# Ledger of designs, part 87: peptides against a protein of PDB entry 4HTP

Target 1, 231 residues: chain A of PDB entry 4HTP
Amino acid sequence: SQTVASHVPFADLCSTLERIQKSKGRAEKIRHFREFLDSWRKFHDALHKNHKDVTDSFYPAMRLILPQLERERMAYGIKETMLAKLYIELLNLPRDGKDALKLLNYRTPTGTHGDAGDFAMIAYFVLKPRCLQKGSLTIQQVNDLLDSIASNNSAKRKDLIKKSLLQLITQSSALEQKWLIRMIIKDLKLGVSQQTIFSVFHNDAAELHNVTTDLEKVCRQLHDPSVGLSD

## One batch from the design tools (peptide; made by RFdiffusion4, then SolubleMPNN)

Design b2_p16_8_s1 (from b2_p16_8, 8 letters changed)
Fold by OpenDDE base, seed 3:
Parts: sequence; structure tokens; C-alpha cells
Structure b2_p16_8_s1 (fold): chain B 231 residues (1-231), chain A 16 residues (1-16)
Amino acid sequence: as target 1 above (231 residues)
Amino acid sequence: MTPFQKRVEELIEELE
């Protein structure tokens, strides 16, 4: 069955997240998220015009926007140090070079950017001159690869984890990888609260999530912003 | 209009 996520480039989500992060005010952050969500719902209605009772929802995007609420996937088993080593290997960076050291010592302030402690930002600047300008992955494909990573981590298949990570990296721009890293580490630094995200999605979303702790159920049951829980 | 909004309009047109 076709899903909205199978048609939406991961780059479009990342561009939206970048706009949200760069916005200073709460209202502007909300506007960017709302515009993305409204467009998603519009496409959903068009895609499923002749099909009732579909299970498709905003869940594929929501689980990437609120990765700390992920309950379906097992742990990735991936930390910043692992990613640093992978990038050094993949990019063939000199081990004693400036870029390799920046990745390994990402917590130490390097004088140029106030990005101390933000591994994703450090990685972005290393990747920017070396990676594709435009990625090729859809949101669905990103989720499939993340599912693979979690499954293989549970099965202790390190080689297959690396394979899936390489697929993500080689098919993503530097900006997309910045956000992908933050999704894996489960810290997007958007500057907007979980409560705000839920409130924009649906008035009853926070309540339903508090009861069920099931993000997919929240997205499916509250897909229509005009239909409440009591309806 | 954002790039995503434009893409959605294009995709909808392709479905029609």
C-alpha cells in the first residue's frame, strides 16, 4: 500500500526542521511545523481519496520529530563516538588531522563555532564539502533503514548495522545527515517543546499520548484535526 | 510557498 512517507523526500523534512531551529520565536517555529503538517495532510487526502480506513498517518514523520518517544524500535546502540569513527573511515580522514580530531573531541570547544557538545553540527561542517548536495531518500526509506539498524543491534549484527548506516550516509546531504544524527541520538534541539508539537498536531494529542504512550496510535486516531477523542 | 508545498501540489496533480 502507498504511504505519504514513501513520496516525501527526507530532505523536505530536514529543511523544515532547519527552519524551525533557526526561527527565534515560538510563533514562527509553530508556523513552520504547521505548514509542513498541513501539506502532509493535504497529500494524504489526495493519495487516499478512493480508499477509506487506511492505516497511513503522520507517524513516519512524527517519530523522527519526537524520537525520544519512539517505542516501536529497539535501541540503535549508536553513540557519537561510533559515528565519529565511521565518518573518519568512510571519508578517509587522517586520524591526526583537524577534522578527525574535531569529530572525536566534539565536546571540546573549537574556537570557530559555538557548537561545543553538538556532534551533529561538528559533523555537518566536516561533511559539507565532501557529501552530496541533495539526498535521494524518502522518509519511508529512512525509517526502513533505522528499523534495520535497531533490529540488527538487537541481533548483535554489527556488520549489518554498518551496512545500513553507510546506506543512510551515502544517500544523504550534509544537512540531512546533521538531522539524521540528531534523530539517532534523540535530541533535535528545535527549541520547541513536545507539548507544543502535540498541540499543533491535535488538541487531544498530548492527552492521548499521556494515556497510551503510543505515538502511532496518537497519529492514527487523531489524524483529522477536527475529530476529537470523544467523537 | 515552501519547496515541500510545491512538491505536494505537483504530486497531487500527478494523481489526478
Scores: peptide ipSAE 0.460, ipTM 0.920, DockQ to the pose 0.912
Fold by OpenDDE base, seed 1:
Structure b2_p16_8_s1 (fold): chain B 231 residues (1-231), chain A 16 residues (1-16)
Amino acid sequence: as target 1 above (231 residues)
Amino acid sequence: MTPFQKRVEELIEELE
């Protein structure tokens, strides 16, 4: 069945996240998230206008925005060191070169950007001159690939994990990869709390999540901001 | 209007 996530480019989510991160004030951060969410809901209503009782919801996006709350996928088994090595290989970076060393020693300040400790930002600057300007993946496709990674990690199929990662990387811009890395590592650094995200999504979202710990259920049951838990 | 908002409008038009 058709889903909103199958139509929304991953790039659009990443651009929104980038705007949220760059915004200085809480109000601006909230505005950017709200605008994305409202647009998503509008598209949902249009897409499913003639279909009742759909299971489609904001969940495909929400699980990427709040990756620490992911409970459906098993662990990826991916850390910064693995990604560093993968990028060095993929980009054919000299192992003793500046960029390879930046990736491997991401916790140590090596540049002028002050990005020490933020692997995703370091990766971004390495990738920016080397990657496509525009990615081609939808949110659904990103989730499918992440599902594959988790499944293959559970099955101890390292080569297949690498294959799925390469598919993600080769079809993503540097900016998209920055956010993808943060999603995999489960730290988006948006500057807004989980509570704020839930509050913007729905007034009852935090409460329902606290009880169920089921992010998909939260997104489905509280899809309509005007319909509460007691309704 | 954000790029995503514009895209959503275009997608909605394609669905109509």
Scores: peptide ipSAE 0.463, ipTM 0.918, DockQ to the pose 0.907
Fold by OpenDDE base, seed 2:
Structure b2_p16_8_s1 (fold): chain B 231 residues (1-231), chain A 16 residues (1-16)
Amino acid sequence: as target 1 above (231 residues)
Amino acid sequence: MTPFQKRVEELIEELE
């Protein structure tokens, strides 16, 4: 069945996350998230106008925005060191070169931007001059690839994990990869709390999540901001 | 309008 996530470019989510991160105040961060969410809901209503009781929801995006709350997908088994090695290989970086060393020693403060310890930012600057300007993946495709990674990690199929990672990397811009890395590592650094995200999504979202710990249920049951849990 | 907002409007129009 058709989903909103199958129509929304991953780039649009990443652009929203970038705006949220760059915003200084809580109110501005909230505004950017709300605008994305409202647009998503609008598209949902149009897409499913003639279909009742659809299971489609904001969940595909929400699970990427709040990756720490992911419970459906198993562990990726991916760390910064693995990604560093993969990028060195993929980009054919000299192993003793500046960029390779930056990726491998990402915790060492060597940069002018204060990116020490933030692998995603270090990767971004390495990738920016080398990657596509615009990615081609939808949010659904990103989630499918992440599902594949998790499944293959559980099955200890390292070759297939690498294959899915390569698909993600080769079809993504540097900015998209920055956020993808943060999603995988489960640290977005948005500057807004989980509670704030839930409160913007729906007034009852935090309560429902506290009870169920099921992000999909939260997104599905509280899809309509005007319909509460008690309604 | 953000690029995403514009895109959503376009996508909605394509679905109608």
Scores: peptide ipSAE 0.454, ipTM 0.918, DockQ to the pose 0.912
Fold by OpenDDE base, seed 4:
Parts: structure tokens; sequence; C-alpha cells
Structure b2_p16_8_s1 (fold): chain B 231 residues (1-231), chain A 16 residues (1-16)
């Protein structure tokens, strides 16, 4: 399917999220998100210039930015402990080594970076010297792999879950994996509220979501910021 | 321009 998400690198979303997280002020956080969104919409218009009434929307990105609102795919069945064990295996880390212990005991302060309780940050620093510097996945590919994980979790196919996770991991930078982990765990720690994200996306987004609880519908119906819910 | 903004412009150009 020809979608914006099939053309946008996952790295670009992650770098945007990183900028948002690092920004202190609400206004600056909003600016970074708005710039990404506006660029997405611009590309959408160009991509679909000759095709009216497409179902493509910001949904592929939005569901990664607000993963706690995901309702389409089922649960991943993945927790921090599982990821820790996977990374220990994948990176061949000594089980009694410093890095393995950091991953397993991520809730305990280590005094290194003040990242206690944030598994993704701990993983990031372990991964940074050990993985690709640049990822190769698009947003669509990430979502496809996440769909696979959820489907295989439902089917209790742990082997296939691992396979899809490995595909994600091996094709992602440390920074991309940091954000991917947060998406899977459903806590991005952006420092900006859901309401703010919706408000930036569209003035009617929060209202429509409150009624429908359908993030895809919100993204499709309110794709154009100038077209209201009542139009 | 952000890196993504630049990339979008490039992607749009590739569509033409």
Amino acid sequence: as target 1 above (231 residues)
Amino acid sequence: MTPFQKRVEELIEELE
C-alpha cells in the first residue's frame, strides 16, 4: 500500500521524539511535534495528489506517539524483563556483568546516568556502542513488525515474537531502539500531555477521540486541520 | 529546517 508511513524513516520519528523529550518548555515541545506533523501532511498531499479519498493518514505515526491509545493491535505481551533477557542474549553479555545487571535491575539506581526506572534509557547506553549507527526501517515496517508481535503473542508463538523483535533490533540504531522500547512498553516520557498532542493535531481531535476511542478515525476524519468535525 | 523537513522535500521531489 502506498502510504506516507512507507516512505518515512522510523529514525525521523525517533529524532523528533528525542527533540521533544529534551525540550524543557511546553512551547518548544509543541513546536517540534507541529513541525513533524506539518511535514507529514505536506508529504501526504504530494503523495496522494492524484488520488482523492485515500484512507492514509497520520495514524501510523500517531499510534506510535500515543501507544497507550492503541486499540487495533492486541497486547504485545512484552515486559522490560523479557527485553533485558533478549538483549543479554543478543549482545552476548555476561550474565553477571555490569551491563547485564543494569538491564535486569533497571529499577535500581546505578549512579551512572540517573536513569533508574527507565529501562529504555538504560538499554540505550548499553546498545549505543554495540549496534548500528543508523537504522533502516520505515514507520510502516515498524508497525508491520509490531503487528506481527501482537498477532504472535495472541497465538502464543514465542519463537515468532522473538524473530520479529530481532528484526526490529538488528535494523535499528540505539536511539531508535530506545524509542521502540518505550512504544512497546507504552510510556514515551515526552513531557507533553495527550491533550496537548491532540490539540496540536486538530482542534477537534480530543473530542472525537473521547467519543470514539478510535485513534485511526481521529487521524482520518481530522486529517485536514482546516476541516472541522462538523463539516 | 529540521532534517525531517528536508527529507520530506526530497521525498516530494522524488515523486515528481
Scores: peptide ipSAE 0.465, ipTM 0.925, DockQ to the pose 0.941

Design b2_p16_8_s2 (from b2_p16_8, 6 letters changed)
Fold by OpenDDE base, seed 5:
Structure b2_p16_8_s2 (fold): chain B 231 residues (1-231), chain A 16 residues (1-16)
Amino acid sequence: as target 1 above (231 residues)
Amino acid sequence: MTETEERFEKLIEELE
């Protein structure tokens, strides 16, 4: 069956996350998330207009927004150092060059942007002049590739992990890769709490998650903001 | 309306 995630560009999620991150106030951060969520729900209703009892939900997006709550996928086994080496190879960066050293020594301030310790931001600036302007991946495709990475990590198939990573990288803009990195590392730095995200999604979301620890169930059961757990 | 919202609206229109 069709899903909302198969239609929504990953770029749109990343743009939303970027707006949230750049917003100074909590209220503005919440607004950006709510707007994306509302649009998602509206599209869901349109897509599934003639189909009742679908299992489709906000889960494909939510698991990328709250990657620390991921329980379906096994660990990726990917750290900043691995990504740094991959980018150096992929971009054919001189190993002793400025950009390679920035990626490898991301914890040390070497740049002008003051992004020491934030690998994703450092990677962004290295990638920006070297990557395509707009990615082509949907949210579903991103999740499929991440599933592949996790599965292959469990199976200790490093070559296949690299293959999936390369597909993600080559089909993503620099901005999309910044957020993808943060999703993999499981630190989005949005400036809003998990509780806030759940509260915006549904009034009962935090409670249901506390009991079930199942993000998909939370998204599915509480898909309609007007229908509570006790209804 | 954000660009993202506009794209969502377009997607919805394409379904109708």
Scores: peptide ipSAE 0.399, ipTM 0.902, DockQ to the pose 0.917
Fold by OpenDDE base, seed 1:
Structure b2_p16_8_s2 (fold): chain B 231 residues (1-231), chain A 16 residues (1-16)
Amino acid sequence: as target 1 above (231 residues)
Amino acid sequence: MTETEERFEKLIEELE
């Protein structure tokens, strides 16, 4: 079955997240998220115009925006150190070189950007001159690859985890990888709270999530912002 | 309109 996520480029989500992060005010951050969400809902209505009782929802995007609330897929088993080593290998960075050391020692300030402790930002600057300008993955494809990583982690198949990671990396821009890393590490640093995200999504979203702890259920049941829980 | 919004509009148009 066709889903909105199968049509939406991951780059568009990342661009939205980047705008949210760069926005200084809460209102502006909310606006960027709302614009993406509204576009998603409009496309959903168009895509499913002739189909009733679809299970498609904002869930594929929401689970990437609020990765700490992910309950469907198991743990990735991926940390910053693993990613650092992977990038060093993939990019053929000299092990004693500046870029390799930046990745490995991401917690120590080494540069002018002041991004100490933010591995994703450090990775971004290393990747920016070395990666494709535009990625090719959809939101669905990203989720599929993340599912694969989680599954292979559960199965203790490290080689297959690496394979899926390489697929993500080789098909993503530096900016997309920045956000992908943050999704995997489960820290997006958007500057908006979970409550704010839920409030923008639906007035009853926080309440329903508090009761069910099921992000997919929240996204499906409250897909229409005009239909409440009591409706 | 953002580039993202424009792409969404194009996607909608492709469905029609």
Scores: peptide ipSAE 0.428, ipTM 0.909, DockQ to the pose 0.908
Fold by OpenDDE base, seed 3:
Structure b2_p16_8_s2 (fold): chain B 231 residues (1-231), chain A 16 residues (1-16)
Amino acid sequence: as target 1 above (231 residues)
Amino acid sequence: MTETEERFEKLIEELE
């Protein structure tokens, strides 16, 4: 069946996240998130106009925005060092070169940007001149690939993990990869709290999540902002 | 209207 996530480019989510991160005030951050969410809900209503009681919800996006709350997908088994080595190999970077060393020693300040400790930002600057300007993946496709990575990690299939990672990387822009890395590492650095994200999504979202710890249930049951838990 | 919002509107129009 059709889902909103199968139609929405991953690039659009990343652009929204970038706007949120760059915004200084809480109100502006909230506005950017709300605009994306409202657009999503509007499209959902249009897509499912003739179909009631669908299971489709904001969950595919929410689980990428709040990756630390992921419970359905198992651990990826991916760390910054693994990604660094993969990028060095994929981009054919000289091992003793400046860019390779930046990726491997991401915790040490080496540049003017002051991005020490933020692997995703360091990767972004390395990738920017070397990768596609526009990605081709939908949110659904990103989640499918991440599911594959987690499943193969559980099964200890390292070769298949690498295959899925390569698909993600080769079909994503530098900006998209920056955010993808942060999703995998489970640290988006948006500057807005989990509670704020839930409050914008639905007034009862934080409460329902506290009880169920199930992000999908939260997104499905509270899909309509006008319908509460007690209704 | 943001670029993202414009894309969503186009997607909706394609469904009609």
Scores: peptide ipSAE 0.414, ipTM 0.905, DockQ to the pose 0.914
Fold by OpenDDE base, seed 4:
Structure b2_p16_8_s2 (fold): chain B 231 residues (1-231), chain A 16 residues (1-16)
Amino acid sequence: as target 1 above (231 residues)
Amino acid sequence: MTETEERFEKLIEELE
């Protein structure tokens, strides 16, 4: 079935997240999120104009924006050290080289960009000169691959986890990978609270989530900002 | 329109 997520490039979400992160004020951060959300809803209406009662919603994006609230997808079993080793292998970095050491020792200040402790940022700068400038994945494709990773982690199929990760990596820009890493690690560092995200999404979103802890239900039931929880 | 909105407008146009 057609979904908004199947049409929206993952790059567009990442660009939005990047703008949010770079914004200093709360109001500006909110504006960037609202712009993406409103556009999503508008596209949803256009995509589904001839179909009523679709289950499609903002959920595919929301679960990437608030990955710590993920309840449908099982754990990835991926840590920064695993990703570091993967990148070293994939990029054929000398193990004792500067970039490999940056990735492995990401918690230690390197003096380059002041990104100590932020693995995704460190990875970004390593990847920037070495990967594609433009990614090709949609939000749906990203979620499908993440589903695969989680499923394979549950099944303890490490080789298949690696395969899916490689597919994500090879089809993503450095910027997209930065955000993908943060989604996997479940720390986006947006500088805006979960409560704020929910408030922008829908006035009743926080309440519904507090009761159900079901992010998909929140996105589906409160898809229309003008329709309340009690309606 | 914002840049984001413009991109989505293009997506909508592609549906036709």
Scores: peptide ipSAE 0.409, ipTM 0.906, DockQ to the pose 0.728

Design b2_p16_8_s3 (from b2_p16_8, 6 letters changed)
Fold by OpenDDE base, seed 3:
Structure b2_p16_8_s3 (fold): chain B 231 residues (1-231), chain A 16 residues (1-16)
Amino acid sequence: as target 1 above (231 residues)
Amino acid sequence: MTEFQKYFQEKIEELE
């Protein structure tokens, strides 16, 4: 069915996350998130103008922003080491070269960037000169591919996992891949708490999530910021 | 207005 997520480029979410991460103060971080959310809600209203009862919500984006709260999708079975090896293979990097070693030894400081321990940042700098400048995936397509990865991990189909990862990688910019990696590893490093994200989304979001542990239910039930739990 | 906001505004107008 028609969803907001099928229209929103993944690049737009990544740009928003990048702005949030680079912002120094809590207020500025909140502003960037609020602007994205407000735009999403306005688009939702326009898209579903003639349909009052829809299941569409902010959930497709929220589950990428708060990946540690994912309960619908099973484990990916993907670690930094696996991604490092995949990138070395895909980019045909010399195994004894500087870039391959940076990916494999991402925990060890290798330069002046101070990004030791952040695999996504290490990957970004390796990918930047080698990847597309603009990605082509929507948020819906990213979630579909992530669903495929989780399903195939459960089924122990390693080749199909690799296929889906390659689709994600080859259709994404370096910046988009940085954030995609962080979503898969479930550490966005935004510098804003889960509580803050929920509070901006809806005043009752944290409470409902604490009771239900269901992120989709939170997004659907509290889609309208003016309608509370008791209403 | 951000580039993101412009994009969504255009999409909303296309739906009207």
Scores: peptide ipSAE 0.127, ipTM 0.779, DockQ to the pose 0.884
Fold by OpenDDE base, seed 4:
Structure b2_p16_8_s3 (fold): chain B 231 residues (1-231), chain A 16 residues (1-16)
Amino acid sequence: as target 1 above (231 residues)
Amino acid sequence: MTEFQKYFQEKIEELE
């Protein structure tokens, strides 16, 4: 189906998240998110100009920005240790080498960057000199692969989980993988609260989410920032 | 305007 998410590169979302993370002030963080959201809404209007009755919304992006609120797909069954082992294998890293040990012992300070406890950042620096400079995945494709991972986890198909992970990894830059890891682990470390994200999205978003706990409904019903919950 | 904004603007214009 024709969706905004099928046109938006995953790299663009990651770049936005990177800007948010690097921003020091709340106002600047909000600005970066708002700019992405506004662009998304404008693109939606252009894409669906002749089709007013669409279910397409910001949901594909929102569920990646607030992964802890994901309720549609089941658990991935993926932890940092699994990813560490996967990267060691994929990159053919020596098991007793510096990079392998960094990944396996990510909770212990081993480097100069102060990334202890943040597996995604440690992975980023290992991947940066080894991966493609630019990824090729759209937000839709990322969500499709994540759906596959969750489905296969429920079915206990470890081989298919690995296949989907490899597809994600091999088509992503180091920066994209950093954020993908954080999405899977469900901790983006943006430095901005859930409430702030909702407030920027729509004035009634927090309230609707508190009642429904359905992120898709929030994104769909409150797609238009000028149309309230009671309208 | 950021490079990201430029990209999206161009894509929107392509859809018009």
Scores: peptide ipSAE 0.262, ipTM 0.845, DockQ to the pose 0.830
Fold by OpenDDE base, seed 2:
Structure b2_p16_8_s3 (fold): chain B 231 residues (1-231), chain A 16 residues (1-16)
Amino acid sequence: as target 1 above (231 residues)
Amino acid sequence: MTEFQKYFQEKIEELE
C-alpha cells in the first residue's frame, strides 16, 4: 500500500527542521512545524481518498522529529567517532588535515563558530563544499535504511551497516546529512520541547503518549486533529 | 509560498 512517507522527499523535512532551528521565537518554530504537518495531512487525505481503513499516519516523520522516543527499531550503534572515520574515508581527507581533525575532535572549539560539541554542524561545513549530489531520498527510504542499520547492528554485521550509511550519505545533500546525523544521535536541537511538538500535533497527543509510550499509536489514533481520545 | 509548500500543493493537485 502507498504511504505519504513514500512520496515526501527527505529534503522537505530537513528544510522544515532547518527553518524551525533558525527561528528565534516559539511562535515561528510552531508555525513551521504546523505548516509541514498540515501539508502532510492534506496529502494523506488526497492519497487515501478512496481508502477508509488505512494504517498510514504521520509516524514516519514523527519518529525522525522525536528520535529519542523511538521504540520500534533497536539501537543503531553509531557514534560520532564512527561517522567521523567514515567521512574521512569517503571524502579521502588527509588524516592529519584540518577537516579530518575537526571531525575527530569535534568537542574542541576550533574557531569563531559556536559549533563545538555539535558534530552535525561540523560535518555540515566539511560536507558543504564537497557534497555535489542532490538529495533524492524519501522519508520512507530514510526510515528503511535506518531500520537496516538497527537490524544489522543487532546482528553484528558491520559491513552491512556501512553499506546502509553509504547509501544515506551518497544520496543526501550536506544539509540533509546534518539533520540525518542529528536524528541518528537523537539530538535535533530544534529549540522546542517534546510537549510543544505533541501539542501542535494533537491536543491529546501528550496524554496518549504518556500512557502508551507508543509513538505510532499516537500518530495513528490521533491522525485527525478534530477527533479526540474520548470520541 | 515556500518551495516546500509549492511542492506539496502540486503533489496534492496531482492526486485530486
Scores: peptide ipSAE 0.162, ipTM 0.799, DockQ to the pose 0.837
Fold by OpenDDE base, seed 1:
Structure b2_p16_8_s3 (fold): chain B 231 residues (1-231), chain A 16 residues (1-16)
Amino acid sequence: as target 1 above (231 residues)
Amino acid sequence: MTEFQKYFQEKIEELE
């Protein structure tokens, strides 16, 4: 069946996240998220105009925006060091070179950007001059690949994990990879709280999540911002 | 209008 997530480019989500991160004020951050959400809901209505009782919701995007609340897929088993080594290999970086060392020693970088401790930002700057292609993945495809990674991690198939990671990387821009890394590590650094995200999504979202701890249920049951829990 | 909004608007119109 058709889903909104199958139509939304991952690049569009990443662009929204980038705008949120760059915004200084809470109001601006909220605005960017709201605009994305509203567009999603409008597209949902158009996509499903002739279908009732669909299970499609904002969940595919929400689980990437709030990755710490993921309960469906298991742990990825991916750390910054693993990603660093992968990038060094993929980009054929000299192991003793500046860029390789930046990735490996991301906690204390010697670079001019001052992004100590932010692996995703360090990776971005390494990738930016080397990754010129536009991303081609949809949100659904990203989630499918992440599901594969989690499944293969559970099965202890490291080679297949690497394969899925390579698929993600080779089909993503530097900016998209920055956000993908943050999603995998489960730290987006948006500058807005979980409660703020929920409040913008739906007035009852925080409450429902507190009770159910099920992000998909929250997204599905509260898809319509005008329909509350008691309705 | 953001690039995203433009994209989605076009897609919505295609679905209507």
Scores: peptide ipSAE 0.036, ipTM 0.729, DockQ to the pose 0.911

